Peptides against a protein of PDB entry 5X9X. Designs and how they scored, part 11

Target 1, 41 residues: chain A of PDB entry 5X9X
Amino acid sequence: SSVSELEQRLRDVKNTNSRFRKALMEKENELQALIRKLGPE

## One batch from the design tools (peptide; made by RFdiffusion4, then SolubleMPNN)

Design b1_p11_5_s4 (from b1_p11_5, 5 letters changed)
Fold by OpenDDE base, seed 2:
Structure b1_p11_5_s4 (fold): chain B 41 residues (1-41), chain A 11 residues (1-11)
Amino acid sequence: as target 1 above (41 residues)
Amino acid sequence: DELDELEKLLQ
């Protein structure tokens, strides 16, 4: 692979990582919202 | 537990 292809792969991995981190935070926020709606359990 | 069940609903 060329250097440019490796750089592109690195960008793709970073983008994927960022997307998954965002998705995890959104899921956590939704879980917390649901827990707050349910009240103490 | 209940948290685990909620996590499953969001997957």
Scores: peptide ipSAE 0.038, ipTM 0.564, DockQ to the pose 0.021
Fold by OpenDDE base, seed 3:
Structure b1_p11_5_s4 (fold): chain B 41 residues (1-41), chain A 11 residues (1-11)
Amino acid sequence: as target 1 above (41 residues)
Amino acid sequence: DELDELEKLLQ
């Protein structure tokens, strides 16, 4: 049904969002480590 | 501290 399709699309968006959030967090952690090596911010 | 706030937004 159209409702079931919308529910699936919402799940797909949430999954994609979660994956991007994880990737961004990993990059932020990497950036933080580099900043610490450079000195105080 | 700013980085900590950014990390919280990414969680």
Scores: peptide ipSAE 0.043, ipTM 0.532, DockQ to the pose 0.037
Fold by OpenDDE base, seed 5:
Structure b1_p11_5_s4 (fold): chain B 41 residues (1-41), chain A 11 residues (1-11)
Amino acid sequence: as target 1 above (41 residues)
Amino acid sequence: DELDELEKLLQ
């Protein structure tokens, strides 16, 4: 149904959002390590 | 410090 399709789309968006949040956290950690290697904090 | 401020910008 139209309602079930909208619910599925919402779940897909939430899953995508969660995946991107994880990726951003990993990139933050990577960037911090690189910044520390570049010189004094 | 500078790194702490950079970390804030990433959030």
Scores: peptide ipSAE 0.038, ipTM 0.523, DockQ to the pose 0.024
Fold by OpenDDE base, seed 4:
Parts: sequence; structure tokens; C-alpha cells
Structure b1_p11_5_s4 (fold): chain B 41 residues (1-41), chain A 11 residues (1-11)
Amino acid sequence: as target 1 above (41 residues)
Amino acid sequence: DELDELEKLLQ
């Protein structure tokens, strides 16, 4: 049904959102590691 | 209810 298709699309968007949230967290961790390397030590 | 399930997916 059209509702079932919308539910599937919404699940796909939710999964994509979760993946991007994870990617952003990983990039933040990488950035913080680089910032530490730029420090005076 | 299908609408209630859709609303849950948006959270």
C-alpha cells in the first residue's frame, strides 16, 4: 500500500540519518586527534 | 494504527 511504501521510505531515511550521525561522530573524533597533534607537545 | 507507527518512526 501507499502507507507501506511511506513507512519503508521513512525507515530508509532513519537508517541514513543514523549512518550520518555515526560518520559525524567519527569525523569529530578524528578532528580532535588532529587538534591534539597541533598542540605544543 | 499505521499512522501511529509512522509518527513513531519520525522520532
Scores: peptide ipSAE 0.065, ipTM 0.660, DockQ to the pose 0.180

Design b1_p11_6_s3 (from b1_p11_6, 5 letters changed)
Fold by OpenDDE base, seed 2:
Order: C-alpha cells, then sequence, then structure tokens
Structure b1_p11_6_s3 (fold): chain B 41 residues (1-41), chain A 11 residues (1-11)
C-alpha cells in the first residue's frame, strides 16, 4: 500500500542519514586531529 | 607540508 511504501522510504532515509552522520563524525575527528598538528610550516 | 596536504584532501 501507499502507506507501507512511505514507511519503507522513511526507514531507508533514516538508515542513510545514520550512515552519513557516522561518516561526518569520523571525518570531523580526522579534520580536528590534522588541524591540531598543522603548524606554521 | 604533508599534514597540510592531508588536511586539504579532507575538504
Amino acid sequence: as target 1 above (41 residues)
Amino acid sequence: EEEEKRLLELL
């Protein structure tokens, strides 16, 4: 049904969002580590 | 220099 399809799409979007949030957190941590090591050289 | 390069690769 249209309702079941919308529920499935919402689950898929939520799962995709969760994966991207994790990836962004990992990249932010890596970025912060590099910024801390970045000297004037 | 190498750290700056890696930092730029993240952007």
Scores: peptide ipSAE 0.030, ipTM 0.595, DockQ to the pose 0.019
Fold by OpenDDE base, seed 4:
Structure b1_p11_6_s3 (fold): chain B 41 residues (1-41), chain A 11 residues (1-11)
Amino acid sequence: as target 1 above (41 residues)
Amino acid sequence: EEEEKRLLELL
């Protein structure tokens, strides 16, 4: 029903948000690793 | 009412 669809959409949005947060964290880690490689160390 | 409660629990 309409409520069930809204529940599903909200779950999907939360899952998508979680995936993007993870992707951003991974990209930040990659960037940090590259910065370390380019650093004076 | 129960459906509303379930929806609110997802937030």
Scores: peptide ipSAE 0.139, ipTM 0.721, DockQ to the pose 0.116
Fold by OpenDDE base, seed 3:
Structure b1_p11_6_s3 (fold): chain B 41 residues (1-41), chain A 11 residues (1-11)
Amino acid sequence: as target 1 above (41 residues)
Amino acid sequence: EEEEKRLLELL
């Protein structure tokens, strides 16, 4: 049904959002570690 | 230098 398709789309969007949030967190941590290593130089 | 390159690749 149209309702079940909309529910599926909502689940897919939530899953995609969660994956991107995780990827951004990992990249932020990696960037922060490199910035600390480089220091003010 | 290598660390700088790695940092730039992430931006």
Scores: peptide ipSAE 0.036, ipTM 0.655, DockQ to the pose 0.019
Fold by OpenDDE base, seed 1:
Order: C-alpha cells, then sequence, then structure tokens
Structure b1_p11_6_s3 (fold): chain B 41 residues (1-41), chain A 11 residues (1-11)
C-alpha cells in the first residue's frame, strides 16, 4: 500500500474511532440518566 | 419498571 493509502486508512480509523467514542459517551449519559431516574419499581 | 427495561437494553 502507498503512503497515501495508509494516510487514508488512518483517517478512516480516526473517524470511526471518533464516532464510537461519541456513541459510547451518549450511551453512558443515557445509562447515568436512567440510573438517576430509577426508583424501587 | 419501564425505566429498568430501558436500562437493561443499554447494558
Amino acid sequence: as target 1 above (41 residues)
Amino acid sequence: EEEEKRLLELL
């Protein structure tokens, strides 16, 4: 693979990683919000 | 109960 292909792959990995990080943060926030709202029921 | 279900779906 060329250097430019490696650079593209790195960009793609970074973009995917960023998307997953955001999704995980959102899920964590949702979990915490639910935990705070959970009652004994 | 509904909130518990939603929480479990996120785990």
Scores: peptide ipSAE 0.039, ipTM 0.666, DockQ to the pose 0.020

Design b1_p11_6_s4 (from b1_p11_6, 5 letters changed)
Fold by OpenDDE base, seed 4:
Structure b1_p11_6_s4 (fold): chain B 41 residues (1-41), chain A 11 residues (1-11)
Amino acid sequence: as target 1 above (41 residues)
Amino acid sequence: EKEIEELEKLL
């Protein structure tokens, strides 16, 4: 049904959003580690 | 559908 399709799309968007949030956090951690390596030492 | 699949390829 149209409702079940919209519910599925909403689940997929939420899952994608969660994955991107995790990826951004991991990239921020990687960036911070690189910044520490490039520090004034 | 295609837009979500395209975004998932960026991960």
Scores: peptide ipSAE 0.049, ipTM 0.632, DockQ to the pose 0.065
Fold by OpenDDE base, seed 3:
Structure b1_p11_6_s4 (fold): chain B 41 residues (1-41), chain A 11 residues (1-11)
Amino acid sequence: as target 1 above (41 residues)
Amino acid sequence: EKEIEELEKLL
């Protein structure tokens, strides 16, 4: 049904959003590790 | 980190 398709699309968008949030967190951690190597605190 | 912050204030 049109309702079940909209519910599926909403689940897919939420899953995509979660994946991007995880990727951003990993890149932020990598960036902070590189910053710490550039110099003292 | 604090030294970097102090250097950034000079820019």
Scores: peptide ipSAE 0.036, ipTM 0.424, DockQ to the pose 0.013; fails the geometry check
Fold by OpenDDE base, seed 2:
Structure b1_p11_6_s4 (fold): chain B 41 residues (1-41), chain A 11 residues (1-11)
Amino acid sequence: as target 1 above (41 residues)
Amino acid sequence: EKEIEELEKLL
């Protein structure tokens, strides 16, 4: 049904969003580690 | 690092 298809698409978008959020968090952690290495210490 | 900071103070 159209409702079931919309529910499936919403799940797929949420899963994709979760994956991108995790990837961004990993990149932020990597950048923060590099920033610390470039610090004035 | 503290060593770099000490070197920068000499410039």
Scores: peptide ipSAE 0.054, ipTM 0.347, DockQ to the pose 0.009; fails the geometry check
Fold by OpenDDE base, seed 1:
Structure b1_p11_6_s4 (fold): chain B 41 residues (1-41), chain A 11 residues (1-11)
Amino acid sequence: as target 1 above (41 residues)
Amino acid sequence: EKEIEELEKLL
């Protein structure tokens, strides 16, 4: 049904969003680690 | 940190 398809699309978007959020968090952590390594010491 | 400060003192 059209409703079931929309529910599936919503799940797919949520899953994609979750994956991108995780990737952004990992990249932010990597960036912060690099900034610390390059920081004045 | 201290090493950079020491290097800056040499410049």
Scores: peptide ipSAE 0.041, ipTM 0.314, DockQ to the pose 0.008; fails the geometry check

Design b1_p11_7_s4 (from b1_p11_7, 7 letters changed)
Fold by OpenDDE base, seed 5:
Structure b1_p11_7_s4 (fold): chain B 41 residues (1-41), chain A 11 residues (1-11)
Amino acid sequence: as target 1 above (41 residues)
Amino acid sequence: SEDEELERLLA
């Protein structure tokens, strides 16, 4: 049904959002490590 | 798709 399709789309969007939040956190950690390497030792 | 483009950007 149209309702079940919308519910599925919402679940898919939430799953995608969760995956990208994790990826962004990993990239932020990588960037912070690189920033520290650029600083004085 | 937009999801695929975001995956490539964040890889």
Scores: peptide ipSAE 0.046, ipTM 0.595, DockQ to the pose 0.042; fails the geometry check
Fold by OpenDDE base, seed 4:
Structure b1_p11_7_s4 (fold): chain B 41 residues (1-41), chain A 11 residues (1-11)
Amino acid sequence: as target 1 above (41 residues)
Amino acid sequence: SEDEELERLLA
């Protein structure tokens, strides 16, 4: 049904959102590590 | 797709 399709689309969007949030956090962690390597210490 | 393009960007 249209309701079931919308529920599925919502789940898919949430899953994609979660995956990209995780990727962004990992990239931020990598960036911070690189920033520290470039620091004065 | 947009999702695939975003995955390539963030991988």
Scores: peptide ipSAE 0.047, ipTM 0.595, DockQ to the pose 0.042
Fold by OpenDDE base, seed 1:
Structure b1_p11_7_s4 (fold): chain B 41 residues (1-41), chain A 11 residues (1-11)
Amino acid sequence: as target 1 above (41 residues)
Amino acid sequence: SEDEELERLLA
């Protein structure tokens, strides 16, 4: 049904959002590690 | 797709 399709689309968007949020957090962690490695120490 | 492009960028 149209309702079930919209529910599925919403789930897909939420799943994609969650995946990219996780990826961004991981990339931020990588960047922070690199920043520390390149620091003045 | 956009999602595929974003996944490649973030991989």
Scores: peptide ipSAE 0.045, ipTM 0.586, DockQ to the pose 0.041
Fold by OpenDDE base, seed 3:
Order: structure tokens, then sequence, then C-alpha cells
Structure b1_p11_7_s4 (fold): chain B 41 residues (1-41), chain A 11 residues (1-11)
């Protein structure tokens, strides 16, 4: 049904959002590692 | 810490 399809789309968006959040955290960790190499924290 | 604040933003 249309409702079921919208619910599935919402689940897909939530899954994608979770993956992007993880990617952002990983990139932040990489940046922080580089910052620590550059100087004091 | 800054890390904690960043994680809160991403939560």
Amino acid sequence: as target 1 above (41 residues)
Amino acid sequence: SEDEELERLLA
C-alpha cells in the first residue's frame, strides 16, 4: 500500500542517515589524528 | 570534551 511504501522509504532514509553519520565520525577521527600530529591538543 | 560534543551533534 501507499502507507507501506512510505514506511519503507522512511526506513531506507534512516539507514542511509545512520551510514552517513558513521562516515562523518570516521572523517572527524582522521582529522583529529592529523591535528594531534601538527601540535598540542 | 570536543569529541563528545561532536558525537552529540551526529547522534
Scores: peptide ipSAE 0.036, ipTM 0.548, DockQ to the pose 0.047

Design b1_p11_8_s1 (from b1_p11_8, 4 letters changed)
Fold by OpenDDE base, seed 3:
Structure b1_p11_8_s1 (fold): chain B 41 residues (1-41), chain A 11 residues (1-11)
Amino acid sequence: as target 1 above (41 residues)
Amino acid sequence: EELDELLKKLR
C-alpha cells in the first residue's frame, strides 16, 4: 500500500542517514589524529 | 579543545 511504501522509504532514509553518520564519525577521528600531529588541539 | 568544538559542529 501507499502507506507501507512511505514507511519503507522513511526507514531507508534513516538507514542511509545512519550510514553517513558512521562514516563521518570515522573521518572525524582520522582528522583529529592527523591534526594532533600538526599542532595544538 | 578548539578542535573538539569544530568536530562537535560536524555531528
Scores: peptide ipSAE 0.032, ipTM 0.471, DockQ to the pose 0.028; fails the geometry check
Fold by OpenDDE base, seed 2:
Structure b1_p11_8_s1 (fold): chain B 41 residues (1-41), chain A 11 residues (1-11)
Amino acid sequence: as target 1 above (41 residues)
Amino acid sequence: EELDELLKKLR
């Protein structure tokens, strides 16, 4: 049904959002580590 | 301080 499809889309969006948030956090941490390795902030 | 500003741009 249209309702079931919308529910599925919402789940997919939330899943994608969660994955992107995790990836962003990991990249932020990676950059922070590299900056510390290079020297002064 | 500069690092904090960089992190703000990522978030």
Scores: peptide ipSAE 0.029, ipTM 0.457, DockQ to the pose 0.026
Fold by OpenDDE base, seed 1:
Structure b1_p11_8_s1 (fold): chain B 41 residues (1-41), chain A 11 residues (1-11)
Amino acid sequence: as target 1 above (41 residues)
Amino acid sequence: EELDELLKKLR
């Protein structure tokens, strides 16, 4: 149904959002590690 | 601190 499709799309968007948030966190950690190697902040 | 400001933008 239209409702079921919209619910599925919402779940997909939330899952995608969660994955991107995780990826950003990992990249933040990577950048922070690299900055620590470069020297004082 | 500049780095903290930059990291905040990534969240």
Scores: peptide ipSAE 0.032, ipTM 0.468, DockQ to the pose 0.027
Fold by OpenDDE base, seed 5:
Structure b1_p11_8_s1 (fold): chain B 41 residues (1-41), chain A 11 residues (1-11)
Amino acid sequence: as target 1 above (41 residues)
Amino acid sequence: EELDELLKKLR
């Protein structure tokens, strides 16, 4: 049904959103690690 | 680490 299709699309968008948020967090952590290497420490 | 790999290519 149209309702079932919309529910599936919403689930797919939520999954994609979660994946992008995780990827951004991982890249931020990578950058932070590199900044620590370049820092005065 | 993508940045390290990119820097290696520029050396």
Scores: peptide ipSAE 0.046, ipTM 0.463, DockQ to the pose 0.015

Design b1_p11_8_s2 (from b1_p11_8, 3 letters changed)
Fold by OpenDDE base, seed 2:
Structure b1_p11_8_s2 (fold): chain B 41 residues (1-41), chain A 11 residues (1-11)
Amino acid sequence: as target 1 above (41 residues)
Amino acid sequence: EELDELLEKLR
């Protein structure tokens, strides 16, 4: 049904969003570590 | 310190 399709799309968007947020956090931490290795804060 | 502000803008 159209309702079940919308529910599925919402789940897919939430899952994608969660994955990207986690990846972003990890990249932010990586960048911070690399910048510290360069010296300046 | 300025980096923390930049990271916050990405969230």
Scores: peptide ipSAE 0.036, ipTM 0.476, DockQ to the pose 0.029
Fold by OpenDDE base, seed 3:
Order: C-alpha cells, then sequence, then structure tokens
Structure b1_p11_8_s2 (fold): chain B 41 residues (1-41), chain A 11 residues (1-11)
C-alpha cells in the first residue's frame, strides 16, 4: 500500500543516514590522527 | 581540544 511504501522509504532514508554518519565518524577519526602529527590539539 | 570542537560541528 501507499502507507507501507512510505514507511519503507523512511526506513531506507534512516539506514542511509546511519551509514553516512558512520563513514563521517571514521573520517573524523582519521583527520584527527593526521592533524595531531601536524600540530597541537 | 579546539579540533574536537571543530569535528563536533560536522556531526
Amino acid sequence: as target 1 above (41 residues)
Amino acid sequence: EELDELLEKLR
């Protein structure tokens, strides 16, 4: 149904958001490690 | 510490 399709799309958006948040966190950690080598915190 | 504040803005 239209309602079930919208619910599925919402779940898909939330899952996509979660994946991007995870990738961002990993890149934040990588950048922090690199910057520590360049200078002060 | 300042870097942590900058990273937090990206969340």
Scores: peptide ipSAE 0.037, ipTM 0.481, DockQ to the pose 0.029; fails the geometry check
Fold by OpenDDE base, seed 5:
Structure b1_p11_8_s2 (fold): chain B 41 residues (1-41), chain A 11 residues (1-11)
Amino acid sequence: as target 1 above (41 residues)
Amino acid sequence: EELDELLEKLR
């Protein structure tokens, strides 16, 4: 049904959103680690 | 530490 399709699309968007948020967090942590290597030491 | 030494060599 149209309702079931919309529910599935919403689940897919939520999953995609969660994946991107996780990827951004991991990249921020990676960048922070690199910045520390370039620190005043 | 090592970066400061490298930057000093470029001065």
Scores: peptide ipSAE 0.021, ipTM 0.326, DockQ to the pose 0.009; fails the geometry check
Fold by OpenDDE base, seed 1:
Structure b1_p11_8_s2 (fold): chain B 41 residues (1-41), chain A 11 residues (1-11)
Amino acid sequence: as target 1 above (41 residues)
Amino acid sequence: EELDELLEKLR
């Protein structure tokens, strides 16, 4: 149904959002590690 | 302290 399709799309968006949030957090951590290597905080 | 400022810019 149209409703079930919208619910599925919402789940897909939430899952994608969660994945990207995790990826961004990991990249932030990588950058933080590099910053720490470069010099004083 | 400077690291905190840098992290804040990323958010």
Scores: peptide ipSAE 0.032, ipTM 0.459, DockQ to the pose 0.023

Design b1_p11_8_s3 (from b1_p11_8, 5 letters changed)
Fold by OpenDDE base, seed 2:
Structure b1_p11_8_s3 (fold): chain B 41 residues (1-41), chain A 11 residues (1-11)
Amino acid sequence: as target 1 above (41 residues)
Amino acid sequence: SELDELLKKLK
C-alpha cells in the first residue's frame, strides 16, 4: 500500500542517515587525532 | 574552542 511504501522509504532514509552519521563520526575522530598531533586547538 | 565548534558541525 501507499502507507507501507512510505514507511519503507522512511526506513531507507533513516538507514542512509545512520550510515552517513557513522562515516562523519569516523572522519571526525581521524581529524581530531591528526589535529592533536599538530598542536593546540 | 574553534576546533570544538568545527567538530560540532560534523555531527
Scores: peptide ipSAE 0.035, ipTM 0.429, DockQ to the pose 0.028
Fold by OpenDDE base, seed 1:
Formats: C-alpha cells, structure tokens, sequence
Structure b1_p11_8_s3 (fold): chain B 41 residues (1-41), chain A 11 residues (1-11)
C-alpha cells in the first residue's frame, strides 16, 4: 500500500542516515589519527 | 583552531 511504501521509505532514509553518521565518525577518527601523526593542530 | 573547525563540520 501507499502507507507501507512511505513507511519503507522512512526506514530506508533512517538507515541511510545512520550509516552516513557512522561513516563520518570513522572518518573523523581517521583524520584525528593522521593529525596526531602530523603534529600541529 | 582551524582543525577543530574542520572536525566540527564532519559532525
């Protein structure tokens, strides 16, 4: 149904959002590690 | 710092 489709789309958006947030956190950690190697902030 | 500002943008 149209309602079920909208619910699915909402779940997909939330899942995608969660995955992006996780990826950004991992990239932040990676950058921080590189910054520590380079030295100055 | 500049790096702090860049990190803020990642969140």
Amino acid sequence: as target 1 above (41 residues)
Amino acid sequence: SELDELLKKLK
Scores: peptide ipSAE 0.035, ipTM 0.433, DockQ to the pose 0.027
Fold by OpenDDE base, seed 4:
Structure b1_p11_8_s3 (fold): chain B 41 residues (1-41), chain A 11 residues (1-11)
Amino acid sequence: as target 1 above (41 residues)
Amino acid sequence: SELDELLKKLK
């Protein structure tokens, strides 16, 4: 149904959003590690 | 720092 499809789309968007947020946090941690090597900027 | 402000936007 249209309702079930919208519910599925919402779940998919939330899952994708969660995955991207996790990836961004990991990249931030990588950048922070590199910043420590270079010094404060 | 400027770089710290950019990092804040990644969250």
Scores: peptide ipSAE 0.034, ipTM 0.432, DockQ to the pose 0.028
Fold by OpenDDE base, seed 3:
Structure b1_p11_8_s3 (fold): chain B 41 residues (1-41), chain A 11 residues (1-11)
Amino acid sequence: as target 1 above (41 residues)
Amino acid sequence: SELDELLKKLK
């Protein structure tokens, strides 16, 4: 139904949001490590 | 700090 489809889309958006947040955290850690190797923060 | 500003832009 239209309602069930909207509920599924909301779940998909939440899952995608969670995945992107995790990816950004990993990239932040990578960037921080590289900057520390280069010199002063 | 400069690092903090870079991290702020990343988020």
Scores: peptide ipSAE 0.036, ipTM 0.429, DockQ to the pose 0.026

Design b1_p11_8_s4 (from b1_p11_8, 5 letters changed)
Fold by OpenDDE base, seed 2:
Structure b1_p11_8_s4 (fold): chain B 41 residues (1-41), chain A 11 residues (1-11)
Amino acid sequence: as target 1 above (41 residues)
Amino acid sequence: SELDELLKKLR
């Protein structure tokens, strides 16, 4: 049904969103590590 | 309702 299709699409979007959030967190951690290396110490 | 369940998935 149209409702079941929308529910499935919403699940897929949520899963994709979760994957991107994790990827962004990992990249932020990497950037912070690099920034620390660029510091004066 | 079905709408309520969809809204829950957005949280």
Scores: peptide ipSAE 0.051, ipTM 0.606, DockQ to the pose 0.182
Fold by OpenDDE base, seed 5:
Structure b1_p11_8_s4 (fold): chain B 41 residues (1-41), chain A 11 residues (1-11)
Amino acid sequence: as target 1 above (41 residues)
Amino acid sequence: SELDELLKKLR
């Protein structure tokens, strides 16, 4: 049904957002690790 | 309801 299709699309959007949020967090953590490694400390 | 669940997913 149209409702079930919309629910599926919203699940897909949520999953996509979750994947991108996770990727951004991992990249931020990677950058922070590199900053600590290459910084004055 | 189904609509309420859809709206919840948008948050």
Scores: peptide ipSAE 0.052, ipTM 0.611, DockQ to the pose 0.185
Fold by OpenDDE base, seed 3:
Structure b1_p11_8_s4 (fold): chain B 41 residues (1-41), chain A 11 residues (1-11)
Amino acid sequence: as target 1 above (41 residues)
Amino acid sequence: SELDELLKKLR
């Protein structure tokens, strides 16, 4: 049904959002580590 | 700091 499809889409968006948040955290950590290697922050 | 502002944009 249209309702079940919308619920599925919402779940998919939530899962995608969670994955991107994790990826951004990892990239933030990577950048911070690289910047510390370069010198002053 | 500049780093703090950059990190803020990533969050």
Scores: peptide ipSAE 0.032, ipTM 0.454, DockQ to the pose 0.027
Fold by OpenDDE base, seed 1:
Structure b1_p11_8_s4 (fold): chain B 41 residues (1-41), chain A 11 residues (1-11)
Amino acid sequence: as target 1 above (41 residues)
Amino acid sequence: SELDELLKKLR
């Protein structure tokens, strides 16, 4: 049904958002690690 | 409600 399709689409969007949030967090952590490595020490 | 459940998926 239309409602079931919307529910599935919202689940898919949530899963996609979760994957991208994780990817962004990992990239931020990677950047911070590189910044620390480029520090004065 | 059904709408409330849909809104919860956006959080």
Scores: peptide ipSAE 0.049, ipTM 0.596, DockQ to the pose 0.181

## One batch from the design tools (peptide; made by RFdiffusion4, then SolubleMPNN)

Design b1_p12_1_s1
Fold by OpenDDE base, seed 2:
Structure b1_p12_1_s1 (fold): chain B 41 residues (1-41), chain A 12 residues (1-12)
Amino acid sequence: as target 1 above (41 residues)
Amino acid sequence: LEEKIEEIRKEI
């Protein structure tokens, strides 16, 4: 049904959003580690 | 400084 398809699309968007949030957090942590290696020099 | 910046560019 159209409702069931919309519910599925909403689940897929939520799953995609969760994956991107995790990837952004990992990249932020990587960036912070690299900034610390750069140091004041 | 420049070497460290290039190191960061390779690790990202």
Scores: peptide ipSAE 0.019, ipTM 0.460, DockQ to the pose 0.205
Fold by OpenDDE base, seed 5:
Structure b1_p12_1_s1 (fold): chain B 41 residues (1-41), chain A 12 residues (1-12)
Amino acid sequence: as target 1 above (41 residues)
Amino acid sequence: LEEKIEEIRKEI
């Protein structure tokens, strides 16, 4: 049904969003570690 | 700075 398809799409969007948020957090942590290694010198 | 950049390049 159109309702069941919309519910599935909503689940897929939530799962995709969660995966990208995790990847962005990991990349931000990596970037911050690199910035700290560079330091002022 | 330059030395630390080279250290980072070796770790990547």
Scores: peptide ipSAE 0.018, ipTM 0.422, DockQ to the pose 0.133; fails the geometry check
Fold by OpenDDE base, seed 4:
Structure b1_p12_1_s1 (fold): chain B 41 residues (1-41), chain A 12 residues (1-12)
Amino acid sequence: as target 1 above (41 residues)
Amino acid sequence: LEEKIEEIRKEI
């Protein structure tokens, strides 16, 4: 049904959003670690 | 700053 398809699309968007959020957090942590290694110089 | 950004881009 159109409703079940919309519910599936909503789940897929939520899953995709969760994956991107995780990837962004990992990249931010990596960036912060590199900034700390590089120091103020 | 720019050099640091380029170093970060190589390591990420």
Scores: peptide ipSAE 0.019, ipTM 0.472, DockQ to the pose 0.188
Fold by OpenDDE base, seed 3:
Structure b1_p12_1_s1 (fold): chain B 41 residues (1-41), chain A 12 residues (1-12)
Amino acid sequence: as target 1 above (41 residues)
Amino acid sequence: LEEKIEEIRKEI
């Protein structure tokens, strides 16, 4: 049904959004670790 | 400094 297809699309968008949010958080943590390694020198 | 920048480029 049109309703079941919209529910499926909503699940797929939520799953994709969750994956991208996790990847961005991991890259931010990596960047902060690299900045700390660089230090003042 | 330059060596540390190259280390960062390998980790990204």
Scores: peptide ipSAE 0.018, ipTM 0.445, DockQ to the pose 0.186

Design b1_p12_1_s2
Fold by OpenDDE base, seed 3:
Structure b1_p12_1_s2 (fold): chain B 41 residues (1-41), chain A 12 residues (1-12)
Amino acid sequence: as target 1 above (41 residues)
Amino acid sequence: LEKKIEEIKKEI
């Protein structure tokens, strides 16, 4: 049904959004760790 | 600063 398709699309968007948010957080943590290793120079 | 940015770009 059109309702079931909309519910599926909403689940897919939420799952995709969660994956991208996790990837961005991991890259931010990686960047912060690299900045700390390189020091003030 | 510029050297530090270039090193970060190689490791990300």
Scores: peptide ipSAE 0.020, ipTM 0.466, DockQ to the pose 0.181
Fold by OpenDDE base, seed 1:
Structure b1_p12_1_s2 (fold): chain B 41 residues (1-41), chain A 12 residues (1-12)
Amino acid sequence: as target 1 above (41 residues)
Amino acid sequence: LEKKIEEIKKEI
């Protein structure tokens, strides 16, 4: 049904959003680790 | 700053 398709699309968007948020957090942590390694230079 | 940004871009 159109409702079940919309619910599926909403789940897919939420899952994609969660994956991107995780990837961004991992990259932010990596960036912060590199910034700490490089120091003030 | 610019050197640090360039180093970060190579490691990420």
Scores: peptide ipSAE 0.020, ipTM 0.466, DockQ to the pose 0.189
Fold by OpenDDE base, seed 2:
Structure b1_p12_1_s2 (fold): chain B 41 residues (1-41), chain A 12 residues (1-12)
Amino acid sequence: as target 1 above (41 residues)
Amino acid sequence: LEKKIEEIKKEI
């Protein structure tokens, strides 16, 4: 049904958004670790 | 700063 398709699309968007947010947080943590390792240079 | 940014771009 149109309703079930909209519910599925909403789940897919939420799952995709959660995955990208996790990836951005991991990359921010990697960046901060590299910044600390390189020091004031 | 500029050297550090370039080093980070190679490691990330």
Scores: peptide ipSAE 0.020, ipTM 0.468, DockQ to the pose 0.181
Fold by OpenDDE base, seed 4:
Structure b1_p12_1_s2 (fold): chain B 41 residues (1-41), chain A 12 residues (1-12)
Amino acid sequence: as target 1 above (41 residues)
Amino acid sequence: LEKKIEEIKKEI
């Protein structure tokens, strides 16, 4: 049904958003680790 | 800053 398709699309968007948020957090953590390694220079 | 950014770009 159109409702079930909309619910599926909403789940897919939420899952994609969650994956991107996780990837951004991992990249931020990597960036912060590199910033600490390089120091104030 | 610029040197630090360039070093970060090589390590990512």
Scores: peptide ipSAE 0.020, ipTM 0.465, DockQ to the pose 0.171

